Peptides against a protein of PDB entry 5TDY. Designs and how they scored, part 3

Target 1, 88 residues: chain A of PDB entry 5TDY
Amino acid sequence: EKKIDGRRKAAVLLVALGPEKAAQVMKHLDEETVEQLVVEIANIGRVTPEEKKQVLEEFLSLAKAKEMISEGGIEYAKKVLEKAFGPE

## One batch from the design tools (peptide; made by RFdiffusion4, then SolubleMPNN)

Design b1_p8_6_s1 (from b1_p8_6, 4 letters changed)
Fold by OpenDDE base, seed 1:
Structure b1_p8_6_s1 (fold): chain B 88 residues (1-88), chain A 8 residues (1-8)
Amino acid sequence: as target 1 above (88 residues)
Amino acid sequence: GKMFESLV
């Protein structure tokens, strides 16, 4: 697997979730963090299918390891991010 | 939070 920068991983995940779900997730983050993520998303460039798959699988793996699999798209996405990288 | 701050 190609090494992916952590900041890029977050941006790829949010873009992969789509704007509606991404927005719902970011509502749970502090303002400064959201601003940083928005900048990262703006500079994401091209995301390959392989990169997208790698990022999604990594986050799903982290969520499963912490037993945070849930029903529902938005709620699940929120839990994935929070359990993967902490709520703060 | 700190974790996201360190990530970004």
Scores: peptide ipSAE 0.033, ipTM 0.656, DockQ to the pose 0.167; fails the geometry check
Fold by OpenDDE base, seed 3:
Structure b1_p8_6_s1 (fold): chain B 88 residues (1-88), chain A 8 residues (1-8)
Amino acid sequence: as target 1 above (88 residues)
Amino acid sequence: GKMFESLV
């Protein structure tokens, strides 16, 4: 599989969620993170089906690995996205 | 977990 940059993964995830769900997730992120995500989304270019599948499967695997933790979908998505960008 | 999977 091709290596995908973490920031790109986050952008692909949000685009895959669609504008409504993506917006709901982003409402729970800090302003700086949102700005970074907007830039990544703006520069996402073309997303291949293979890339989309790879990204979604990775995030789903992470979710399953944490199944013992009681978290809402939005909160989990927030954590995933924040980790994808990491500290500046 | 389940809620996140439902979101995706």
Scores: peptide ipSAE 0.032, ipTM 0.634, DockQ to the pose 0.075
Fold by OpenDDE base, seed 2:
Structure b1_p8_6_s1 (fold): chain B 88 residues (1-88), chain A 8 residues (1-8)
Amino acid sequence: as target 1 above (88 residues)
Amino acid sequence: GKMFESLV
């Protein structure tokens, strides 16, 4: 698998979720994080089917491994996105 | 676990 930048992964995920669900996720993020995500999404360019598949599989695997699926998709997505764009 | 799977 090709290594994908975490910020790009987040952008790919949100795009894959569609505008409605993506908006729901972003409503739970701080303004600075949202701005960063918007920039990433705006510059996402082309997402290959392979890249999309990889990203979605990784997120699903992470959610299962951390037993975070029970919290709901929005809560997990929020945590992932905050980690991707939050302080290092 | 159904919510996340349905979300993605």
Scores: peptide ipSAE 0.039, ipTM 0.664, DockQ to the pose 0.066; fails the geometry check
Fold by OpenDDE base, seed 5:
Structure b1_p8_6_s1 (fold): chain B 88 residues (1-88), chain A 8 residues (1-8)
Amino acid sequence: as target 1 above (88 residues)
Amino acid sequence: GKMFESLV
């Protein structure tokens, strides 16, 4: 499998969520993070089915491993995005 | 699992 940049993973996830759910995530993020996400989404280009599958499986696996499923998908997605675009 | 999986 191809290595995917973490920022790209976040963009792929948001696109996969669709506009309504993506908006629900982004409205709770800080302005700087939203701006970074917008840039990544704008430059996402083509998302292959294989890439989408890889990203979704990774996020699902992480959510299950950390027992974050009970917190809800939106809350988990927000945390993932904050981690991806937060300080190193 | 179902909740998060239904989101995506």
Scores: peptide ipSAE 0.040, ipTM 0.674, DockQ to the pose 0.065

Design b1_p8_6_s2 (from b1_p8_6, 3 letters changed)
Fold by OpenDDE base, seed 4:
Structure b1_p8_6_s2 (fold): chain B 88 residues (1-88), chain A 8 residues (1-8)
Amino acid sequence: as target 1 above (88 residues)
Amino acid sequence: DKFFESLV
C-alpha cells in the first residue's frame, strides 16, 4: 500500500464529491484552508483507481470511528477534511 | 452504513 500525503487525500476526496458538493463544503471552511485545497486540486494530476479507493476507504473508516456519519452531509465532509489537514 | 457512499 502506497503512502498518500494527507493534503492529496483531501483533494482526492473533494474531487470525488463532485464540484457542487465540494463547493458547499469549501464555503464553510476558512479562507486559508480553501486556498490550500484549491492548490492541491489544481495539482492533483491523475488519480488512480487504487488511490481513490484507498482514500475513500480511509475517510469512511475515520468517519465511522469518530461517529461523524450521523451528522449532516456537509458537516460530515467538513470534519473529514479537517482531519486530513490536522496534525501529522 | 452507506451514508458516505451516498455522499460521494
Scores: peptide ipSAE 0.108, ipTM 0.715, DockQ to the pose 0.065
Fold by OpenDDE base, seed 3:
Structure b1_p8_6_s2 (fold): chain B 88 residues (1-88), chain A 8 residues (1-8)
Amino acid sequence: as target 1 above (88 residues)
Amino acid sequence: DKFFESLV
């Protein structure tokens, strides 16, 4: 599988969520993070089915590995996105 | 936990 930049992964995830859900997630993030995500989304270009599958599976894996208690869709998505911009 | 799967 091709290596994907973490910032691009976050953009792919948000696009996969759809505009309504993505907006609900982003409005709960800090301004700097949102600005970075907007730039990545603007430059996302083509997302292949393989890339989408890879990104979603990786984010699911990361979420499960943290064994966090899900308090809702927005909070769950926020934690996943924060991982994308965290330490590599 | 399949919550994230249901989210997308």
Scores: peptide ipSAE 0.158, ipTM 0.754, DockQ to the pose 0.069
Fold by OpenDDE base, seed 2:
Structure b1_p8_6_s2 (fold): chain B 88 residues (1-88), chain A 8 residues (1-8)
Amino acid sequence: as target 1 above (88 residues)
Amino acid sequence: DKFFESLV
């Protein structure tokens, strides 16, 4: 698998979710993080099917793992995105 | 329980 930048992963995820669902997720993020995500989305360019598949599978895995720890779906979704913008 | 799955 090709290595994908964490910030790009987040952008790919949000685009894959669509504008409505992406907006709902971003409502739970701080303003600075939202601004960063918007920039990444604006500069996402072309997303290959392979890249999209890789990102979605990776986030699904992370989400399921964090869902076991978190009681709320919104909270683990937030944590998944925070992980993408965390230390590389 | 399947929140994220419902998103994607």
Scores: peptide ipSAE 0.162, ipTM 0.746, DockQ to the pose 0.069
Fold by OpenDDE base, seed 1:
Structure b1_p8_6_s2 (fold): chain B 88 residues (1-88), chain A 8 residues (1-8)
Amino acid sequence: as target 1 above (88 residues)
Amino acid sequence: DKFFESLV
């Protein structure tokens, strides 16, 4: 697997979710974080099927782990994104 | 426990 930058992972995920669901997640984040994510999305360029697959599998794994311990719905999606966008 | 699956 190719190494993917954490910020790029977040952008790929949000684009994959589509605009409505991406907005549902981002409305629960800090305004400054949203601004950073928008910049990453604007510079996303081409997303390969391999990148999309890798990102979705990684986030799915993280989301399932957190869902089982918190039962937070969209709240755990917020936590997943915060972790991915943070330091490696 | 299928929230994220429905999300993507």
Scores: peptide ipSAE 0.143, ipTM 0.732, DockQ to the pose 0.066

Design b1_p8_6_s3 (from b1_p8_6, 3 letters changed)
Fold by OpenDDE base, seed 5:
Structure b1_p8_6_s3 (fold): chain B 88 residues (1-88), chain A 8 residues (1-8)
Amino acid sequence: as target 1 above (88 residues)
Amino acid sequence: DEMFEKLV
């Protein structure tokens, strides 16, 4: 596994979510963070399937670790993974 | 990784 830069991971995740869902996530972030993320997205270049898989798996892991009060958070993470890689 | 963690 190649180590992915933290900011790049964020960009990969947001791109994987798609523009609509990414926008909803970013609405809950501070303005400075949003600006930084936009820059990272703009400079994301090519995302390999391996990077995407790694980032989404880490996202799922973190979501599970947070023991989100709502089952919806973990299920959302699962849904992202399934939509990205499930049908493959 | 702080930026990424903010998304979760």
Scores: peptide ipSAE 0.284, ipTM 0.843, DockQ to the pose 0.766
Fold by OpenDDE base, seed 1:
Structure b1_p8_6_s3 (fold): chain B 88 residues (1-88), chain A 8 residues (1-8)
Amino acid sequence: as target 1 above (88 residues)
Amino acid sequence: DEMFEKLV
């Protein structure tokens, strides 16, 4: 397992979501964070299948942890996984 | 990892 930079993980996740769902996530973030994310997405370059899998698995884990406190985490994770690996 | 955490 190669360690992925946190900012790169964010870019990989947003690209995996697709533009519509990525926008829904980012519209609730502060302006400075959005600007930083846009820069990371612009410089994402090639995303390997290994990176994508690693990022989505970590995201799923974090979402499940948050679901224990507030609802929505598991459903959010399911939407990401369906977009990334679901049927065409 | 702070930026990634914000997306969850």
Scores: peptide ipSAE 0.324, ipTM 0.860, DockQ to the pose 0.792
Fold by OpenDDE base, seed 3:
Structure b1_p8_6_s3 (fold): chain B 88 residues (1-88), chain A 8 residues (1-8)
Amino acid sequence: as target 1 above (88 residues)
Amino acid sequence: DEMFEKLV
């Protein structure tokens, strides 16, 4: 696996989720962090399938471990993953 | 890393 910068991971995740779900994920963050994330999204450029898969899998793993994201959000992310890469 | 973890 190619190591991805943490800031880039955030941008990849948010773009993959789409604007509505991305907003739900970010709504609990402070204003400064949101502004930083917007900058990263603006500079995301091309996202490879490998990056997208890696980031979404890591997100799901962390979300399940922390139990901080709703089950509905986790299920949505799983659907995005399945659409992009097929069933796992 | 820190920024990504904040999203979870």
Scores: peptide ipSAE 0.347, ipTM 0.865, DockQ to the pose 0.701
Fold by OpenDDE base, seed 4:
Formats: structure tokens, sequence, C-alpha cells
Structure b1_p8_6_s3 (fold): chain B 88 residues (1-88), chain A 8 residues (1-8)
């Protein structure tokens, strides 16, 4: 497992979520932070499946830790992964 | 990490 830069993780997450969900996530952020994130997204380049998986799993883990995901966490995670990568 | 954590 490779260490991912924190700024890059943010960009990977937002791209992975898609524009609609990314916008929802960013609604609470200040303008400066949004601008910084846009720069990171602009410079994201290629995202590997491994990076995407790692970032999404970390996001879900943090969301669970913050009680943002209370019920059905495992099933929710499965759905996210399924939508992100599809059945292989 | 700070920027990423802001998203959660």
Amino acid sequence: as target 1 above (88 residues)
Amino acid sequence: DEMFEKLV
C-alpha cells in the first residue's frame, strides 16, 4: 500500500464521488478550501483503481468514526465499492 | 491529511 498525499486523497475522493455528490460534500467548506480542492482536482491526472479503493475505504472509515454512517455501514460500503468498481 | 479530513 502506497502512502497517498492528503491533498491528492481529497481530489481522488471528489472525482470518485462524481460532481453531484462532490458538490454536496463541499457545501460546508469555505471558499479558499474549495479553490484549493479545485486545483488538486485539476492536477489529479490518472487515478489508479488501488488509489480509488484506498481513498474510498479511508473516507468510509472516517465517516463511520464520526457517526456519519450509523446503520448498514457494511452494506453501504459494499454498495459504494460495487458502484465504484463494478463486479469483477 | 487536513484537506481530506475536511471532507468528512
Scores: peptide ipSAE 0.331, ipTM 0.858, DockQ to the pose 0.719

Design b1_p8_6_s4 (from b1_p8_6, 4 letters changed)
Fold by OpenDDE base, seed 4:
Structure b1_p8_6_s4 (fold): chain B 88 residues (1-88), chain A 8 residues (1-8)
Amino acid sequence: as target 1 above (88 residues)
Amino acid sequence: GPLFESLV
């Protein structure tokens, strides 16, 4: 339905992953990218069930499509975030 | 795949 920008998608994903998995992902990102993600998470506000469903379905679809080059959920999440915020 | 689905 409603369009969700990439930065918000990243924040929703990280929150959905939980603190342990989110930390594992963020350990592989540079400091500036992590800071940007922290800002997005801090401003996430309320996530509706519909929004969460939309984000997770999109990422699940992308993860399945990239299964051949993905070593798992954490590695995929890293790639998504790196694409969204760019590696330095 | 199964791993990602179990992660989320």
Scores: peptide ipSAE 0.058, ipTM 0.670, DockQ to the pose 0.066
Fold by OpenDDE base, seed 1:
Structure b1_p8_6_s4 (fold): chain B 88 residues (1-88), chain A 8 residues (1-8)
Amino acid sequence: as target 1 above (88 residues)
Amino acid sequence: GPLFESLV
C-alpha cells in the first residue's frame, strides 16, 4: 500500500463521512485540531477510489481493534463504510 | 480520542 500522510488520511475520512457526519465528529475535537482539519479538507484536491478505500479500511481496522475495549466501534465503522461505498 | 489519534 502507498503511504498516506496522517493529516490527509483524516481529511479523506471526514470527507467520506459527508459534511453532516463530519461536523458531528469534529464537535468532539479541540478547536485547534478542527481548524487544522478544515484546512486539510479545503486543500484535499483529488481523492482516488483506491486512496479512499485504503483510508476507510484502515479506519475499520482501528475501530475493530478498539471494540475489544469500547463498544460501538464496529457499528460506527460499518456506518462510515455504508455512507462511502454502500452496505458491505 | 484514541481512534482519531491513532489515525493521524
Scores: peptide ipSAE 0.036, ipTM 0.666, DockQ to the pose 0.219
Fold by OpenDDE base, seed 3:
Structure b1_p8_6_s4 (fold): chain B 88 residues (1-88), chain A 8 residues (1-8)
Amino acid sequence: as target 1 above (88 residues)
Amino acid sequence: GPLFESLV
C-alpha cells in the first residue's frame, strides 16, 4: 500500500473520528501536540476512501495487538497520536 | 480493544 507519514495518519484518524470524538481525544494531549495536530488537520486536503481505510485498519490492528494490556480507547489514541508527532 | 474500536 502507499506510504503515509505518521503526521498525516494522525490527522486522518482525527477527522475520521468526527469533531466530537476527536475533541475528546485531543483533551488528553499536551498543547504542543494539539497545535501540531491542528495544523496538520488544517492542511489535510482531501482524504481518499482508500487512505481512510488504510489508516483506520492500521490503528485498529495496533489497538487489537495491545488489547492484552487493557488500555482504554482514549489512552491508546493518545499514545498513538503522540508517537506520530514525536521526534524520529 | 472494544473502546477504541467503538470510536472508529
Scores: peptide ipSAE 0.030, ipTM 0.618, DockQ to the pose 0.073
Fold by OpenDDE base, seed 2:
Structure b1_p8_6_s4 (fold): chain B 88 residues (1-88), chain A 8 residues (1-8)
Amino acid sequence: as target 1 above (88 residues)
Amino acid sequence: GPLFESLV
């Protein structure tokens, strides 16, 4: 599978979640991270079905591996997004 | 479990 940048993965996820759920997630992020995410989303361009599938599968896999799915989708999404925009 | 899966 093709390597996808972490920031792009975050943008793809938020777009996949839809505006309402994405907004809920971003309310839990710091302002700087939100600004970065908005830029990434604005410049996301085309998301192929394959890329979307890959991203969603990766997020789901990470949630299961870290046993974080029980914390709820919003909490997990918050943590992943913060990680995506953290030090690389 | 179900909550995260329901988001996407």
Scores: peptide ipSAE 0.053, ipTM 0.669, DockQ to the pose 0.067

Design b1_p8_7_s1
Fold by OpenDDE base, seed 4:
Structure b1_p8_7_s1 (fold): chain B 88 residues (1-88), chain A 8 residues (1-8)
Amino acid sequence: as target 1 above (88 residues)
Amino acid sequence: SEIIKEWL
């Protein structure tokens, strides 16, 4: 397993979410951070299936840890993400 | 957004 830096993880996640959902996430960030993320997204290059899976799983794990989603919702969320944003 | 902030 390759370690992914935070900025890369953010870019991978945002691209996976699609522009509309990514925009909703980013609208709560400060302008400078948004600009930085846009640059990362612009230079994201190729995202491997392993990277995407790793990022999304970590995202869900963190979301659960922060109590952003219920325990009952985590498994469902994983299935949704797998179906919508899983391997191409 | 909070998770993104944590990654950065």
Scores: peptide ipSAE 0.403, ipTM 0.882, DockQ to the pose 0.761
Fold by OpenDDE base, seed 2:
Structure b1_p8_7_s1 (fold): chain B 88 residues (1-88), chain A 8 residues (1-8)
Amino acid sequence: as target 1 above (88 residues)
Amino acid sequence: SEIIKEWL
């Protein structure tokens, strides 16, 4: 699999969430970081299904590792994110 | 947002 830089991973996730949900997430970031991400989003270009899948899987893995979601709730969280991302 | 912070 291809290695994705962190800034691109963030942009891919935010674009997949949609503008409204992405805006809610970025409320917790500082102004400089938001500007940085907006630039990445504006220049994201084409996102492959492989990239989206890779970003989603890493996101869920990190969320579990950071105890943001329960061990038994990871499958549920995956379904929630799939709905947010939308079918591709 | 915490995960995004780690990516950046």
Scores: peptide ipSAE 0.398, ipTM 0.880, DockQ to the pose 0.772
Fold by OpenDDE base, seed 5:
Structure b1_p8_7_s1 (fold): chain B 88 residues (1-88), chain A 8 residues (1-8)
Amino acid sequence: as target 1 above (88 residues)
Amino acid sequence: SEIIKEWL
């Protein structure tokens, strides 16, 4: 797999969430960071299915590691993501 | 998101 810049990973995730939910997420970030992410989003260009998959899988992995997802819920979460952001 | 913060 190709290494993805952290800022790009964030942008890919936020775009996948949609503007409404992305805005809610960014409310928890400092103003300067938000501005930086907005720039990244504006210049995101083409997001390949591979990138999206990679970013979302890493997100899930990190969420699980932080116990943000209950045990046994990771596969369910993946199914949700597949339906929402999986292969078009 | 705490995860996003780790990416930055």
Scores: peptide ipSAE 0.385, ipTM 0.879, DockQ to the pose 0.763
Fold by OpenDDE base, seed 1:
Structure b1_p8_7_s1 (fold): chain B 88 residues (1-88), chain A 8 residues (1-8)
Amino acid sequence: as target 1 above (88 residues)
Amino acid sequence: SEIIKEWL
């Protein structure tokens, strides 16, 4: 796998979420961080399916590690994300 | 997001 820059990972995730959900994720971040992310989103260019999959899988893995979601729920969460944000 | 904070 190609290593993705952290700021790019964040931009990929936020774009995948769509503007409404991205706004909810970003509303608790500090102003400088938001500005940085907006710049990254503006310059995101083409997001490959491989990048998108890699970012979302890492996101879920980290969410589990932080106990944000239960172990039993992660497989279901993966399926939800695939249906909602996967390629058509 | 706490996860995004880790990426930055």
Scores: peptide ipSAE 0.389, ipTM 0.879, DockQ to the pose 0.752

Design b1_p8_7_s2
Fold by OpenDDE base, seed 5:
Structure b1_p8_7_s2 (fold): chain B 88 residues (1-88), chain A 8 residues (1-8)
Amino acid sequence: as target 1 above (88 residues)
Amino acid sequence: AEIIKEWL
């Protein structure tokens, strides 16, 4: 597992969400942060399946930890990923 | 959005 820069994690997540949902999320961020993330997205380059999986798993893990969702964990994250992007 | 804020 490779450590991913926080800014890159955010960019990967936003790209994975799609432009419409990403836009809704970014409305909750300050203007400077939005500009920063736009740059990160523009320069995201190649996103490996491993990076995407890692980011989504961490996101879901954090969401569960914050009680934003009723269940989670690595297996749940894998299930969500499979539903969203297909089997590995 | 809150999770993203923590990453930054």
Scores: peptide ipSAE 0.423, ipTM 0.885, DockQ to the pose 0.761
Fold by OpenDDE base, seed 1:
Structure b1_p8_7_s2 (fold): chain B 88 residues (1-88), chain A 8 residues (1-8)
Amino acid sequence: as target 1 above (88 residues)
Amino acid sequence: AEIIKEWL
């Protein structure tokens, strides 16, 4: 497991969500933060399957810990992974 | 959004 910079984790997540959902998330962030993330996204380069998986798993773990997920953890995780790693 | 805030 490689340590991933926080800003990169955020960029990877937002790219994985797609532009529509990423935009919805970013509506809750301040102007300076949004600008910072846009730069990170623009310079994201290559995202490996490993780091993408790592970021999404950490996200789900944190969301679960914060009780942000209302449905079952396993089922929700499965849905997220299927949509995130499904074919384009 | 709250999780992203933690990462930053």
Scores: peptide ipSAE 0.448, ipTM 0.891, DockQ to the pose 0.712
Fold by OpenDDE base, seed 2:
Structure b1_p8_7_s2 (fold): chain B 88 residues (1-88), chain A 8 residues (1-8)
Amino acid sequence: as target 1 above (88 residues)
Amino acid sequence: AEIIKEWL
């Protein structure tokens, strides 16, 4: 697998979440960081299915490790993935 | 948001 830049990972995740959810997440970030991420999102270009999958898997892994997701988070993980990738 | 902060 290819190494993805941290800023790009963040942008990919935020785009996958959709504008409404992404906005809610970004409310917890400082103004400078928000500006940086907005630029990254604006210039994200094409996101490969591989990148998207890699980012989401890492996100879920980290979320579980930080106990942000309750035990048995497989259900939650699937819900996140299905919403992120959509019915396509 | 905390995870994103770690990526940056």
Scores: peptide ipSAE 0.443, ipTM 0.890, DockQ to the pose 0.714
Fold by OpenDDE base, seed 4:
Structure b1_p8_7_s2 (fold): chain B 88 residues (1-88), chain A 8 residues (1-8)
Amino acid sequence: as target 1 above (88 residues)
Amino acid sequence: AEIIKEWL
């Protein structure tokens, strides 16, 4: 697997979340950070399935580690992956 | 948002 730059990870995640959810997340970031992320998103180019999967799995792992996910567990992880990549 | 902050 390829190591992904942090800024790129953020951009991939935000794009994956969709504009509405991404906007809600970005409301909690300072203005300068938002500007940086907007640039990253604008220049995200092509996101490979591997990148997307890697980013989302890392996000999920970190969220669980921080107890940010109330549902948690394998079942939640499965739901996340299914929504992100479909039943493939 | 906190996770994103860690990535940056």
Scores: peptide ipSAE 0.440, ipTM 0.889, DockQ to the pose 0.750

Design b1_p8_8_s1 (from b1_p8_8, 3 letters changed)
Fold by OpenDDE base, seed 5:
Structure b1_p8_8_s1 (fold): chain B 88 residues (1-88), chain A 8 residues (1-8)
Amino acid sequence: as target 1 above (88 residues)
Amino acid sequence: SIFEKVVE
């Protein structure tokens, strides 16, 4: 398992969310952070399925830790992401 | 981290 740079993880997540969702997320970020993310998104290049899976799994983990999603929903959410963005 | 900020 390859360790992914934090800035790259953020870029991968935002791209995976799509432009509309990504825009909504970035509206809550400070200007400097947005600029950094834009650079990373612009230079994202090729995203492997492994990277995408790792990033989305970590995202879900963080979301659960922040109680953004219920415990009962985490496994379902993972399955949704797998179907949408990766192989099962 | 910037990733944590995105999720924050």
Scores: peptide ipSAE 0.412, ipTM 0.891, DockQ to the pose 0.741
Fold by OpenDDE base, seed 1:
Structure b1_p8_8_s1 (fold): chain B 88 residues (1-88), chain A 8 residues (1-8)
Amino acid sequence: as target 1 above (88 residues)
Amino acid sequence: SIFEKVVE
């Protein structure tokens, strides 16, 4: 399993969600974070199927562990993205 | 779930 940068994981997730759902998530984030995400998405380059699978499985696992899959998909995504682009 | 739909 290849190590994936946290910011890249966030970008891969948003791209995987598609523009409509990604926009819906980003509306819950502050402007500075959104700007950083846009830059990251712009530089995402090629996403392999393996990388996409790895990222989605990780986020799904975390969401299920917090019991947020059924009721809080967007709220969970918000928290994940805030952590990814928060203090490092 | 938004995440489940993406994986499908």
Scores: peptide ipSAE 0.035, ipTM 0.629, DockQ to the pose 0.069
Fold by OpenDDE base, seed 4:
Structure b1_p8_8_s1 (fold): chain B 88 residues (1-88), chain A 8 residues (1-8)
Amino acid sequence: as target 1 above (88 residues)
Amino acid sequence: SIFEKVVE
């Protein structure tokens, strides 16, 4: 798999979350970071299924490590990813 | 990283 630029990963995640959830995330970030993210989102272009899968998996891993979501949530999301993109 | 900041 191709390594994804960190800034692009953030943009992919925010777009994947949808505008409402993305807004909730961004309103808790510093202004400079928000500005950077807006630029990346504006230039996101096409997101491949592979990119989306990689980003979401890394997101879930980080969220779990930070105890932000329950195991049940993680497992559900994992199942969704597996069905959508296939097992690795 | 900026990605990690988003997840925080």
Scores: peptide ipSAE 0.411, ipTM 0.893, DockQ to the pose 0.703
Fold by OpenDDE base, seed 2:
Structure b1_p8_8_s1 (fold): chain B 88 residues (1-88), chain A 8 residues (1-8)
Amino acid sequence: as target 1 above (88 residues)
Amino acid sequence: SIFEKVVE
């Protein structure tokens, strides 16, 4: 497993969420962090399936650990995964 | 980390 820096992980996640949901997430972040993320997203380039898998799995793990995903939130997580790895 | 901020 290759190590991914935090900034890239964040960018990969936000791109996987889609622009609308990513925007909603970033509304809760400080301006400096948002600027950093925008730069990373703009320069994200190609994301490998392995990167997406790693990032999304870590996201789910962290969100679960923080109890941010309610029982209904699991369905949201599934939708994110489906959008990330489903048919395009 | 910035990733944690996004997930927070």
Scores: peptide ipSAE 0.462, ipTM 0.905, DockQ to the pose 0.752

